# Designs tried in a protein design run: peptides against a protein of PDB entry 7Q4I. Part 17

Target 1, 281 residues: chain A of PDB entry 7Q4I
Amino acid sequence: HENSTIAERLYSEVRVLCWIMTNPSNHQKKARHVKRTWGKRCNKLIFMSSAKDDELDAVALPVGEGRNNLWGKTKEAYKYIYEHHINDADWFLKADDDTYTIVENMRYMLYPYSPETPVYFGCKFKPYVKQGYMSGGAGYVLSREAVRRFVVEALPNPKLCKSDNSGAEDVEIGKCLQNVNVLAGDSRDSNGRGRFFPFVPEHHLIPSHTDKKFWYWQYIFYKTDEGLDCCSDNAISFHYVSPNQMYVLDYLIYHLRPYGIINTPDALPNKLAVGELMPEI

## One batch from the design tools (peptide; made by RFdiffusion4, then SolubleMPNN)

Design b1_p9_5_s3 (from b1_p9_5, 5 letters changed)
Fold by OpenDDE base, seed 4:
Structure b1_p9_5_s3 (fold): chain B 281 residues (1-281), chain A 9 residues (1-9)
Amino acid sequence: as target 1 above (281 residues)
Amino acid sequence: SPLDKPDFS
C-alpha cells in the first residue's frame, strides 16, 4: 500500500555504493546484520575486510586489522573501489559495521549534486582540517569525482596524502581530500539540522545527555543542539548501533506506522551545476 | 598524530 515512486526514482538516479569497514571477527557478529538491514538498500554493498567472505561479499584488502590500520584499510578500500567499481555508482559511502544508514535520505540530500562535483558529505568536524573533515563513525559519502581525485591525485603523492597507514582515518582522508580540492559539503537540512550522526539517536535526542565539556561540542563544525531539534526528519546515519538495534531501526523506519498519518515528501530541489554547492545555512 | 576521539556508548 506504500508509494515508493520517488524513492525508486532516486535509487536509479542517485546510485550509491556502500562500503562497510569491518574485520573477519565481525563478519558474522556485525557485518551480516548490516547486509540484512540498511545495506540492502544500497545500489552496491561491499564489505571491506582483511579476509574474503563470499557469503557476505567481503573483500580481503592487503592491510592488517586493528584501529591503527583503519587509515590503511580506507586507502585500500577506495583504491579497490576505483579499480573495480567506479562506474557502478555515483556516490560512495563509507560506513562502519555498527553504522545505520537511511539510504533514501542520503539520496535525497545528494540529488541536487553532480557526482562530477568534487565534494563529500558526513558529520563535519572542525579540528585538524581547515575546511573540516567528516566523522568516520557517522559515515561519509564521496562523489565519484572525489573518489577519483582521492585515488588518482592524492594517494600517490606523499605531500598530499599520508603514506603511512597509521592515524585517525577520518582526519587523514579529510586532509587528503582538502589537498586535492574536494570540498567538505554541508549535510544539514534546510532547517540547519544535521543528517549524519556519530552516536545513536538516543544520545542526540535526549537533552543534557552530555555536559558542555564533552569533546563532541568542541569538534562539531556547525552549531548543533540536543533534543528533538538536533536531528533532521531526513536524518541519514547513526553510529554505535548494535546489531539488534539495526533490526529495531529497520522496523521503526520502514514498517511501524501510526495509523492515519500520511507523510508527503517535499519537492525535489533543482539540480546544481558541476562544481556548485548548496548555500550553507 | 591526531588524537582518537573517545568512544561514547
Scores: peptide ipSAE 0.042, ipTM 0.745, DockQ to the pose 0.167
Fold by OpenDDE base, seed 3:
Structure b1_p9_5_s3 (fold): chain B 281 residues (1-281), chain A 9 residues (1-9)
Amino acid sequence: as target 1 above (281 residues)
Amino acid sequence: SPLDKPDFS
């Protein structure tokens, strides 16, 4: 049988609130499958919608639906979290209802960081924001201090944060966070491999002869490879994951094991001081 | 104005 002692320790010490971006039409189609798979491993799981759903634990935010309202929904989601849940967790993950997340791997990445450090992590993109911003689809995680700064310092100031609800959600939050000195962290592992991914595993793991002009290669902040070396052994997220594939991933990651192969986890790193970051690779 | 990144799925 497995030993989960370290995972249980991290569950207690690195508390994660996951909020899922969804809408009423996807409550049954997508969101419930997040709840039944990886979402159950969050310390707190909330679905941010425009309609309440008690079975799903969905919150009705005061926003409209559609892609042009995603930024508005993100602002209201974090306002809601700050008002009701800021002390319920140390870290606050945004994910889509088609994002799959290995929460234990995220806790491992976050363990050395203080939640009082103004930092956030994800798949870092380089355009539009000087320090970069995190891909919305891959999911991104804010420290408690980052949430505080976003809601208390950035959102009330139109000069720091866009007041309109239109625009690219991930770019706009990236601008706001930069303007309040929340650092865009490096989520890569010690080998320089990425942990947050804006596509399905297949698209990253299979070497493609895609044009180097493909937008992704122009957007990535850190140089990355394709194939088996594309992704950390401790990868955190993938996007465009269908409901069926969520169950497949859950089985492959948590249940399927090659007989006779035992994984021994690396030792936990030393904790960082408030404001300190891990060295970039 | 910043644009949404292309969808790929």
Scores: peptide ipSAE 0.042, ipTM 0.736, DockQ to the pose 0.153
Fold by OpenDDE base, seed 1:
Structure b1_p9_5_s3 (fold): chain B 281 residues (1-281), chain A 9 residues (1-9)
Amino acid sequence: as target 1 above (281 residues)
Amino acid sequence: SPLDKPDFS
């Protein structure tokens, strides 16, 4: 049997609320499978929708459906979290209903940071926002202070945060967070390898899978390569993961073991002061 | 194949 003592410690000390972006048509098709796989490892799991679903624990936000309303749904989701759940966790993850997340790896990345530090993490993109913004599909995680600043300081001010519901939700939240001095953190590991990924593992692991003209290479904030060095051994998220692949990943990561190989975790880093970040690589 | 991200103006 496995020793989960460190993971259990981090579960208690690095509390994560996961909210899942979904819609009523995807409750059964996608969201249910998040709940049955990686979502069960969150300290709290909430599905943000336009319709209530008691079996799923879905919240009906006062928004319409469609891509043009994703920004509106993100704003209402964080308002709901701030009003009802701001003390239920230290960190607040947004993920899509086709995002897979290794929550233990996220807790490991977040462990040194204070939740009172205004910071958020994800797959950082460079366009539109000076400090960068985090890819919506890869998922992004806000500190408690970042959520407070977003909801209390940014959202009520149309000069700081877009008042209408149109636009790319990840870009718009990135603009809002920058305007209230929430820092776009570096989620890379000590070897400079990424942890949040906007595609499935196959698309990152296979060399030359995409043309160099593919938009992703122009959007990434930090220079990265394809192949085995693309991804941290402690990777956190992947996007475009089908419901079937969620169960496959859950099996491969948590159940399948090569006999005689035991992973020894690295020592936990020292905790940072409020406002302090890890040194950039 | 990866999906192209739509450009937003």
Scores: peptide ipSAE 0.042, ipTM 0.754, DockQ to the pose 0.317
Fold by OpenDDE base, seed 5:
Structure b1_p9_5_s3 (fold): chain B 281 residues (1-281), chain A 9 residues (1-9)
Amino acid sequence: as target 1 above (281 residues)
Amino acid sequence: SPLDKPDFS
């Protein structure tokens, strides 16, 4: 009943390693539900923690727990990936244990790009970093070359990358990546709609009477709308997704179908050369 | 999970 030929092709050609930010208290409560839902569609799935869990495939990084250690955990996670997994994938996604990701849509966005291009994608915010940085909660994806530059060139140099473990992890990695000329890409679709989202679908889809002074509107790099035009038909991620809602989303996206409606996928774009980006909209 | 940003509400 279902033709997945193109998705299978992209699974092979656009290999994604997903690492999940978690902690020991969330292994059973949250992380295992990522593993049982969208995480199974990654080429490689690793949970980055402070304690080892063989059932979950969690790695014990040499970091403390708490929000003030998230930057330290991010640095150690990418060091671990570079040492053990840099050739196991082409793209490297960071997500939280309450982020939901449609991996097929991410592969579609990434398909034209070379993994040797120093670029990363996500929900781009404008403060603190000149080129912008990617929201931590929405998840962000680095090319293989971006990971190499981060670990080999940025991390060892305190002038390029913050040496202590404090600070907002998404801002700090954004600063480091800019300092080694990793480009903050545009993840919007051809209609200018976003793909990575720092909140649940409901918050983006339903028009709110939220004050224009709400931090999100001040932070978003590209002009965006709420309501029906908020989100790409090929959206990639949402944040603050509960464990139960992950299973709901899996059902809605991969099982529930409107009878008599067949979605024909668009043709794949031409591949870009190394260093080439799609033009911003 | 990390809660780095406020809710949309």
Scores: peptide ipSAE 0.039, ipTM 0.736, DockQ to the pose 0.222

Design b1_p9_5_s4 (from b1_p9_5, 6 letters changed)
Fold by OpenDDE base, seed 5:
Structure b1_p9_5_s4 (fold): chain B 281 residues (1-281), chain A 9 residues (1-9)
Amino acid sequence: as target 1 above (281 residues)
Amino acid sequence: SPTDKPDWY
């Protein structure tokens, strides 16, 4: 039968707290389906909302609803995590309630890194922030040290971090993190393939789905191609995934097997020292 | 939508 020994090891050694950006209108429509699918593979799962929901494990943050409050919600979410959960995990993933994540693949990427290294990962975009910033929809993961620096050093200083709640949340956190020397990591695999994706698999896998003028091609930090070479065999996330598609992906990834094909996992890389990054690809 | 543009700063 299935051998999960390495996945179980990584579950214990690379602890991930997943927080989901949601709102009260989406608790039943979207968020509960995250909880019933990929969210169950996080070490801890929390839904960040404006209303409490004990069935969902949703937290009521002191923020308003709407797209103009997403930055405010992100700041309050990480403050809440720092105050209550900073020692419950090594890595802290932000995802939307329509993001799908293969948590085992994220643990594999994160394994060599120290959680005391000030680093974060995701789908890196090049505008607005010199080192780049991570796409909000694809999800992004902060080390424990990155969370500490964000909450303790950046947020209290209006010169380092925007005090207003307006703005693009992913750009604003990217600015704040850069200002406290949190590094924007490279999430690509050893073949140079991406792992975090701001769209559904179809949009990345099918060539010519978008024209060359599509904004995404101007925003990506690293050169990428469409087709099968778009995506790592160990891809981590996709965005705009409907509730029904989450169950389909769970079936395809964790249940459907081609008979007679056995995948042997690659050896784990050596662990890095604090402050050390993987070589550039 | 998967084709939605990001908000410009």
Scores: peptide ipSAE 0.046, ipTM 0.756, DockQ to the pose 0.348
Fold by OpenDDE base, seed 1:
Structure b1_p9_5_s4 (fold): chain B 281 residues (1-281), chain A 9 residues (1-9)
Amino acid sequence: as target 1 above (281 residues)
Amino acid sequence: SPTDKPDWY
């Protein structure tokens, strides 16, 4: 028997719209597996594509395909969300079609924050943007106010936000958000452990998987260690998760139980005022 | 590698 009372409360109080970055060639190969696994735990799930797919609930955005159009697709996705769905949720998650997300852990992290606070969370990187930016692959979540500022204040102004569709989408949105005073939050837990991860669990959990010259160690905003201390017990996301691995993760996280071990959740923190952030560690 | 960050600039 499971007691989901706290998770159900957070589902109602911390509403999350998840939008998935995909393309028509990946609707069947990847995106449908998101829909069948972790995506079902979002309050609303939308697939952002260049072609409509009614079975998937995919939206055709007015953009081309390819890596050089990811920034264009991100801009159009948030425009679409603002126009049609800004009141459907409190928080707006971008994920890739090979990102796996534990939505309950994200709701727990977001619970103290007001959706009217201009903030966003993810795996924070330090280059190019003074306050940092969130890794595109790990997924990132904007408050409702952050979406409003992005779409209404940043996007219409070429001085604040790049009008061209080229560039690294995660860097470009990071620049735009900084320019409208949306804060790059700290997603680490109370022990300083990360929650959003740009790789599969294996790459983060196993020490010495990469050398010290690997770009990730130069990009990560907060100092992190390898091994078991890399990752929060309330980790939120992993990237490069294959369709098959999504089902494995769903089984391991939500079905497989070690007999005789009961996890008691920590108490919820106090809610913050509008504009207030948790102290950085 | 899929773990390599693309050069965007």
Scores: peptide ipSAE 0.040, ipTM 0.750, DockQ to the pose 0.349
Fold by OpenDDE base, seed 4:
Structure b1_p9_5_s4 (fold): chain B 281 residues (1-281), chain A 9 residues (1-9)
Amino acid sequence: as target 1 above (281 residues)
Amino acid sequence: SPTDKPDWY
């Protein structure tokens, strides 16, 4: 028997809308598998595409396809969310159709924060944006206030937010959010371990003799190690997760249990005031 | 993107 009482409480108190970046060619190949795995644990799940798909619950945004249009799609996705869904959740997660997310762990991280606090979380990178920006692949989550500021204050102002659709979407949203005083939060756990990961678990968990010159080590905002200490026990996301790996992760995380080992959840932290952040570690 | 898979693999 599983006791989900705390998870159910957090499901109600920390409402998450997940929007998935996808395209028509990936509706069946990738996005459907998100819907059948981790996406079912979101309070609301929407697939942002260029074509409507009623089976998937995909929205046709007025954007072109291709990597050069990801920023355009991100802008239109958040405009759509603000117009139709801003009250359906407290937090708004962007993920790719090959991102896997443990939504319960995200709710745990978000629990102390007010959704009226202008903040967003993810895997923080240090280049291009003074406060940092969140890696697009790892997924990033905006508070309701962050979405409001992005859509209402940033997007209409070309001085605050890039009007064209070109550029790295994660960098561009990071610039826009900084310009409207949305804070780039610290998503690390109390031990300083990361929760959002731009690669598959294998690449983070296994010390590869990766050249210390690898771009990731230069981009990461907080110092991180490889190996078992790389990742929080409450990790939230991984990227480049194949459709098959999504089902494997779902099985390993939610079904496979070592007999006789029972985990007890840590106590929830105190709630923060509006505008208050947890101290950085 | 600098986070493209080929940069890691």
Scores: peptide ipSAE 0.037, ipTM 0.763, DockQ to the pose 0.221; fails the geometry check
Fold by OpenDDE base, seed 2:
Structure b1_p9_5_s4 (fold): chain B 281 residues (1-281), chain A 9 residues (1-9)
Amino acid sequence: as target 1 above (281 residues)
Amino acid sequence: SPTDKPDWY
C-alpha cells in the first residue's frame, strides 16, 4: 500500500506541461517510451516535431530537422504552447526524447514559487550568459510568466532574442530570458545538491578519474561533487537515458522498495510571494 | 562520446 496523497495534491496545485523535443525518426524509437514512462505523470504531454503523429500526440512545427534547427524548434514550440496551452499548466518543462524526469520531485521544488514569478529552473551553466543558462539536455522548466515574457516580449524583438534559427538552443533561450528579466533560479536542494543532470545517473554517481579539465566542471554554475553526494534525494532529471533505461528507472523509482524502510516526506515549505525566490544556499 | 562535449557540439 502506497500513500500518494501529497503527490496527488501537488499534481493538482503544481500543474506541469511537458513538451518533448523530438523528430519523426525518433517517434517510435524514443518518444513513445517517454509517453509510456515518465511523461504520463505530466499534467499535459506534447511532443514537438516536424511531422504530426496522432498516436504519439506529436505536433508538426514549421521547422526543419537537425541540430542546427533546435533553436528554431524551441521558439516555435513555446509559441505553440502560448497560443494553445498557456492556461493548461502553471509550469512548462522542455525535455529531450532521451531525458528522464521525476515529475513529483519537480513539483516539490516548484511548490513554493508562484507561476507568475518570472523564473526558470534546470542545470545551470555559467558561460555565455551572465546569470547563467539551463542545460538543454537536462531539461528546463519555465513559469507561466516566463513563457509569456519569452513569447510576447523577447521573441518579437531581434535585439532581445536571436531571430535566426541557428545556435545552441539552451544558450539562445537563456540569453532571451535574461533580456526580459526572467531569473535563472537555483534548483539545488537544501544540502546544495543538484536536481537536474545533463548525463545519466551512472556518470554522476561514479567518481570518474576524469581530468578536472572536463568541460562540465568548467561549465557548471554551482560547485558539485561526484559520487553519492552528487545528486539530491529528490533529483528531477537525467539526460542520455536510453529507452530501455527509462523503463528501468520507472521500475526502480516507482515500484522497487527496500522492505521495512518507510520514507516520510518533509513538510512542504511556505509559499513565496510573486517575484520572491528561495534563499541561495 | 556524447558526454565529452556540450549538447550543441
Scores: peptide ipSAE 0.046, ipTM 0.758, DockQ to the pose 0.570

Design b1_p9_6_s1 (from b1_p9_6, 4 letters changed)
Fold by OpenDDE base, seed 5:
Formats: C-alpha cells, sequence, structure tokens
Structure b1_p9_6_s1 (fold): chain B 281 residues (1-281), chain A 9 residues (1-9)
C-alpha cells in the first residue's frame, strides 16, 4: 500500500555503489547481514576483504588484516572501484560491516549535486584536516569525480597522499582528498541536523548519555545537540549496529507504520551546476 | 563497543 514513485526515481537518477569494509572472520558474522538488510537498497554492493567470497560478493584485496591495515584496504578498495566500477554509479559509499544506512535518505541529500563535482559527505570532524574529514565509522560518500581525483591524482603522489598503509584511514583519506581539492561537504539538513552518525541512535537521541568531555564533542565539526534535535528526520547512517539491530531497524523503518499518519515528502530541490554546493546553514 | 576511539597524531 506504499507509493514509492519518488524513491524509484531517485534509485535511477542517484546511483550509489556501496562498498563495505570487512574481513574474512566477519563474512558470516556481520557482512551477510548487511547484504540481507540495507545493502539490498544500493545500486551496487561490494564487500572489500582479504579473501574472496562468491556468495557474499566479497573481493580479495591485496592487503593484510587488522586495524593497522585499514588505510591500505581503503586505498586498494577505491583503486578496485575505479578500475572496474567507476561508471556503474554516480556516488560511492564507504561503510563498515556494522554501519546501517538508509540509502533513500542519502539519495535525497545527494540529488541536487553533480557527481562531477569534487565533493564528499559524511560525519565531519574538525581535527587534523583544515576543511575537516569524514568519520570512518559513520560512513562517507564520494562523488565520481572525487574517486577519480583520489585514485588518479592523490594516490600516485606521496606528497599528496600517504604511501604506507598505517594511520587512521578516515584522517588519511581526508588529507588526500583535501590535497586534490575535493571539498568536505555539509551533510546537515535544512534545520541544521546531522545525517551521518558515528554511534547507534541511542547514543545520539538520549541526552546526557556522555559528558561534555567526551572526545566526540571536541571532534564534531558542526555544533550539534542531543535528544530529538540531534538527528535529521532524513538521517542516513548509524555505526556500531549489531547484526540483530540491522533487522530491527529494517522492520522499524520499512515495515512498521503508525496507522493514520501519512508522510508527504518535500519537493526535490533544484539541481546544482558542476562545482556548486548548497549554502551552508 | 558503541564508542569509537579518536585518532591520534
Amino acid sequence: as target 1 above (281 residues)
Amino acid sequence: SPFDVPPTL
């Protein structure tokens, strides 16, 4: 009894390739649950691993496992995407195997932007990178042009992009992208509420869950609140979502309905020219 | 853990 006409339009016009950061030990434990839930709503879904898994659609990248190899895996993942899939989508989302994403809300945010604009979006943090960088756990999405610049211009140049595989992957890609003039976009909605979140909904929605000394409050680029005003009604992602919670979220978002309440979507904004951004709030 | 660890310089 749903009208999905606008969602179907955006699925066609705002094509998203989702790549999932995973490892062989998590193929069955975590990654398959992404594939069985929100990953189904991507135009293309690929799992980036160190071992091939044909049932999962996992790619074996030439990298080692462990947290100290995440930057190496990110570089190889985008190289693989550029070589095999750069024309299969307009936008390229990195997510973890415990990230949950509402892909329709991401398409809505991305709709006005040209994929030829060098821009990327996510939960923006302020340290280490002048323009900011996007939190790895919340997931971040690159335009097609951003991927091209990263792979073709940044990665081959050790002066622009770290050549070794050590370091925080989200900071390192943020440095590389800044060095090739890929813009760190503002993912907030028209009310100034965030869309990408590095924690589960409970941590953002419940006031005083953490004290003001918690590192997150020092890292967040834009001033944000706790409670219901923490999060957009069109929120895109949450992190540290267990496999069971993914199925719960799928039920709550796509099946459970309050009878007698009908949401009418806002009109789509005008499309921007290449290189044009939405005004900051 | 539901808490991420901040990167260090």
Scores: peptide ipSAE 0.045, ipTM 0.769, DockQ to the pose 0.508
Fold by OpenDDE base, seed 3:
Structure b1_p9_6_s1 (fold): chain B 281 residues (1-281), chain A 9 residues (1-9)
Amino acid sequence: as target 1 above (281 residues)
Amino acid sequence: SPFDVPPTL
């Protein structure tokens, strides 16, 4: 009694490879719960680790573990994707093993864009990078052309991309992408509400959860509100989602329905030309 | 921690 025809169409037309940042200690604790929930809705799901795990479908990247190696792992992950999977998808999502993603909402956002457009989306922050950069925790999605430019043009050039593996992962990729003219897109909906979130829903939905001096309000690129108007009806991601909360979110989003309320999706927008972006609001 | 630490350069 559910009609998923539009979602099935977008699954075919807006192909998403999701790679999950994880480590061997989190394969069972976190990563497997991504695989059992939202990760199953990706066209391709790969776990990027330092150890192989055939049950999880984890790849052993040639990197060490720890926070100081996250940038190194991101570089190796995209190199691996470019070598093995660049034609398996149109869009390439990075997420953490505690990020929850509504993949259908991401496909809806991405639908008008050409994967040949050098663009990436996420929760945009304003410091350090002129055009902004996307929060690592909220997850970010690169077009196929953005991946190509990152791996082929940026990574081999130490003037364009940091050669060592230290630094803030999300800032460093943001610098590299800017240096090869990959655009930091606007992921907000038509009402100006955000879609990618670096915290759990509760932290965004509850007004005054943090004071106005909290770093997030200084970092966010686009002005945003708290409360029910904080978040798009088509929100894409949340961070710091526990394994148990992933199953709760799966139930709430895909199973629980208020009887007698039928949601009708908006019409799909017109597709953009290569290099064209949606107007900023 | 419930919040990411802001990146430092």
Scores: peptide ipSAE 0.044, ipTM 0.771, DockQ to the pose 0.524
Fold by OpenDDE base, seed 2:
Structure b1_p9_6_s1 (fold): chain B 281 residues (1-281), chain A 9 residues (1-9)
Amino acid sequence: as target 1 above (281 residues)
Amino acid sequence: SPFDVPPTL
């Protein structure tokens, strides 16, 4: 028997809408497995596609398929969310159909922040955008105010936001958000460990898995290490997670327990005022 | 690819 009282509180107080980037060819292969695993822990789950799927709850956005249309799909997804769902949640997570998310850990990170604060979180990269941008694959979460600013202020202005549907979607949204003063938050825990990860756990946990010249080490905004100290005990996301690995992670995180070890959660921090951020480490 | 690739501008 588990005590989920705090998690239930956060579920009600930190409402998260998760939208999943997918395509019709992945509805059954990938997206369905998100719905059957971590996606069920979102307050609302929507699959953004080019075709409708009533079994999946997929929305057909007016975009083409292919890597060159991901930015277009992201713009249309947030337009759709703003029009239909802006009051259904406080925070709005973008994830891929091969991203795994521990939603409870995300709620814990977001708890002190006002959804009216123009902020977004994820795995922060330093190139191309002055304040940084969040890795698309690791998933990124916008406050309600960030979504409003993106859709209402940025998207209609070609000077603030790229009108073309081409480009790296994560970089392009990062540029748009910066241009409307949405802050790129720090998602690290109090020990300076990351929470959003653009690779599978193995790639972060195993030392020397990658060469020091690997692009990731040049792109990461905050200094990070490999090994057990790579990742927060309250890590939020991993990318390139296969459908089978999603079920493995669900088992490991929510079912498998070491007998005789009880985790006592830290106390919740004080809530921040609108516009206030947690101090950087 | 097993790894993400840098965004191309």
Scores: peptide ipSAE 0.046, ipTM 0.774, DockQ to the pose 0.587
Fold by OpenDDE base, seed 4:
Structure b1_p9_6_s1 (fold): chain B 281 residues (1-281), chain A 9 residues (1-9)
Amino acid sequence: as target 1 above (281 residues)
Amino acid sequence: SPFDVPPTL
């Protein structure tokens, strides 16, 4: 027997729309496995594609496929969300069809923040954008106000937001968001451990998996370590998660329990005022 | 690649 009372409360108070970046070739191969695993825990789940799929609940955006169109798809996805779904949630998560997300942990991180605060969270990278930007693969979550500013203020202005569909989608949205004063939040826990991860758990948990020359160490905005202390106990996302690994993670996180160990949740933090952020660590 | 590629501008 599980007590999910706090999780249920947060499900109601911290509503998350998850949109999944996918394509028609991945509807059955990847996206359906998101829908069958962690995507079920979103308040709303939408798959953003170039083709409609009623079984998957995929939307056909007016974009081409391929890596060169990811920025275009991101822009159209958020336009679609703003037009049809801006009131369906408080927070709007972008994830890939190979991203795994522990939505309850994301709600916990987001709980103190107002959705009217212009902020977004993810795995923060330092290059190209002064305040940083969030890694596309790790997934990133925008407040409702951030979505509004992005769609209404940034996208229509070529001086604020790139009109072309080319470029790295995560960098480009990061530039756009900075230009409309959407803050790049700190997603680390109270111990300074990350919550959004651009790789699978194994790559973060195993020390010396990569050398110090690996680009990630130059890109990460906050100092991070490898090993057991790499990751928050309330980690939110991992990337490059295979369909099979999604089911494994679902089992490990939500079903497998060591007998006789009971975890008690920490107390919820105080809510912040509109525009207020948690202090950086 | 099992790793993200750094964005190129």
Scores: peptide ipSAE 0.047, ipTM 0.781, DockQ to the pose 0.534

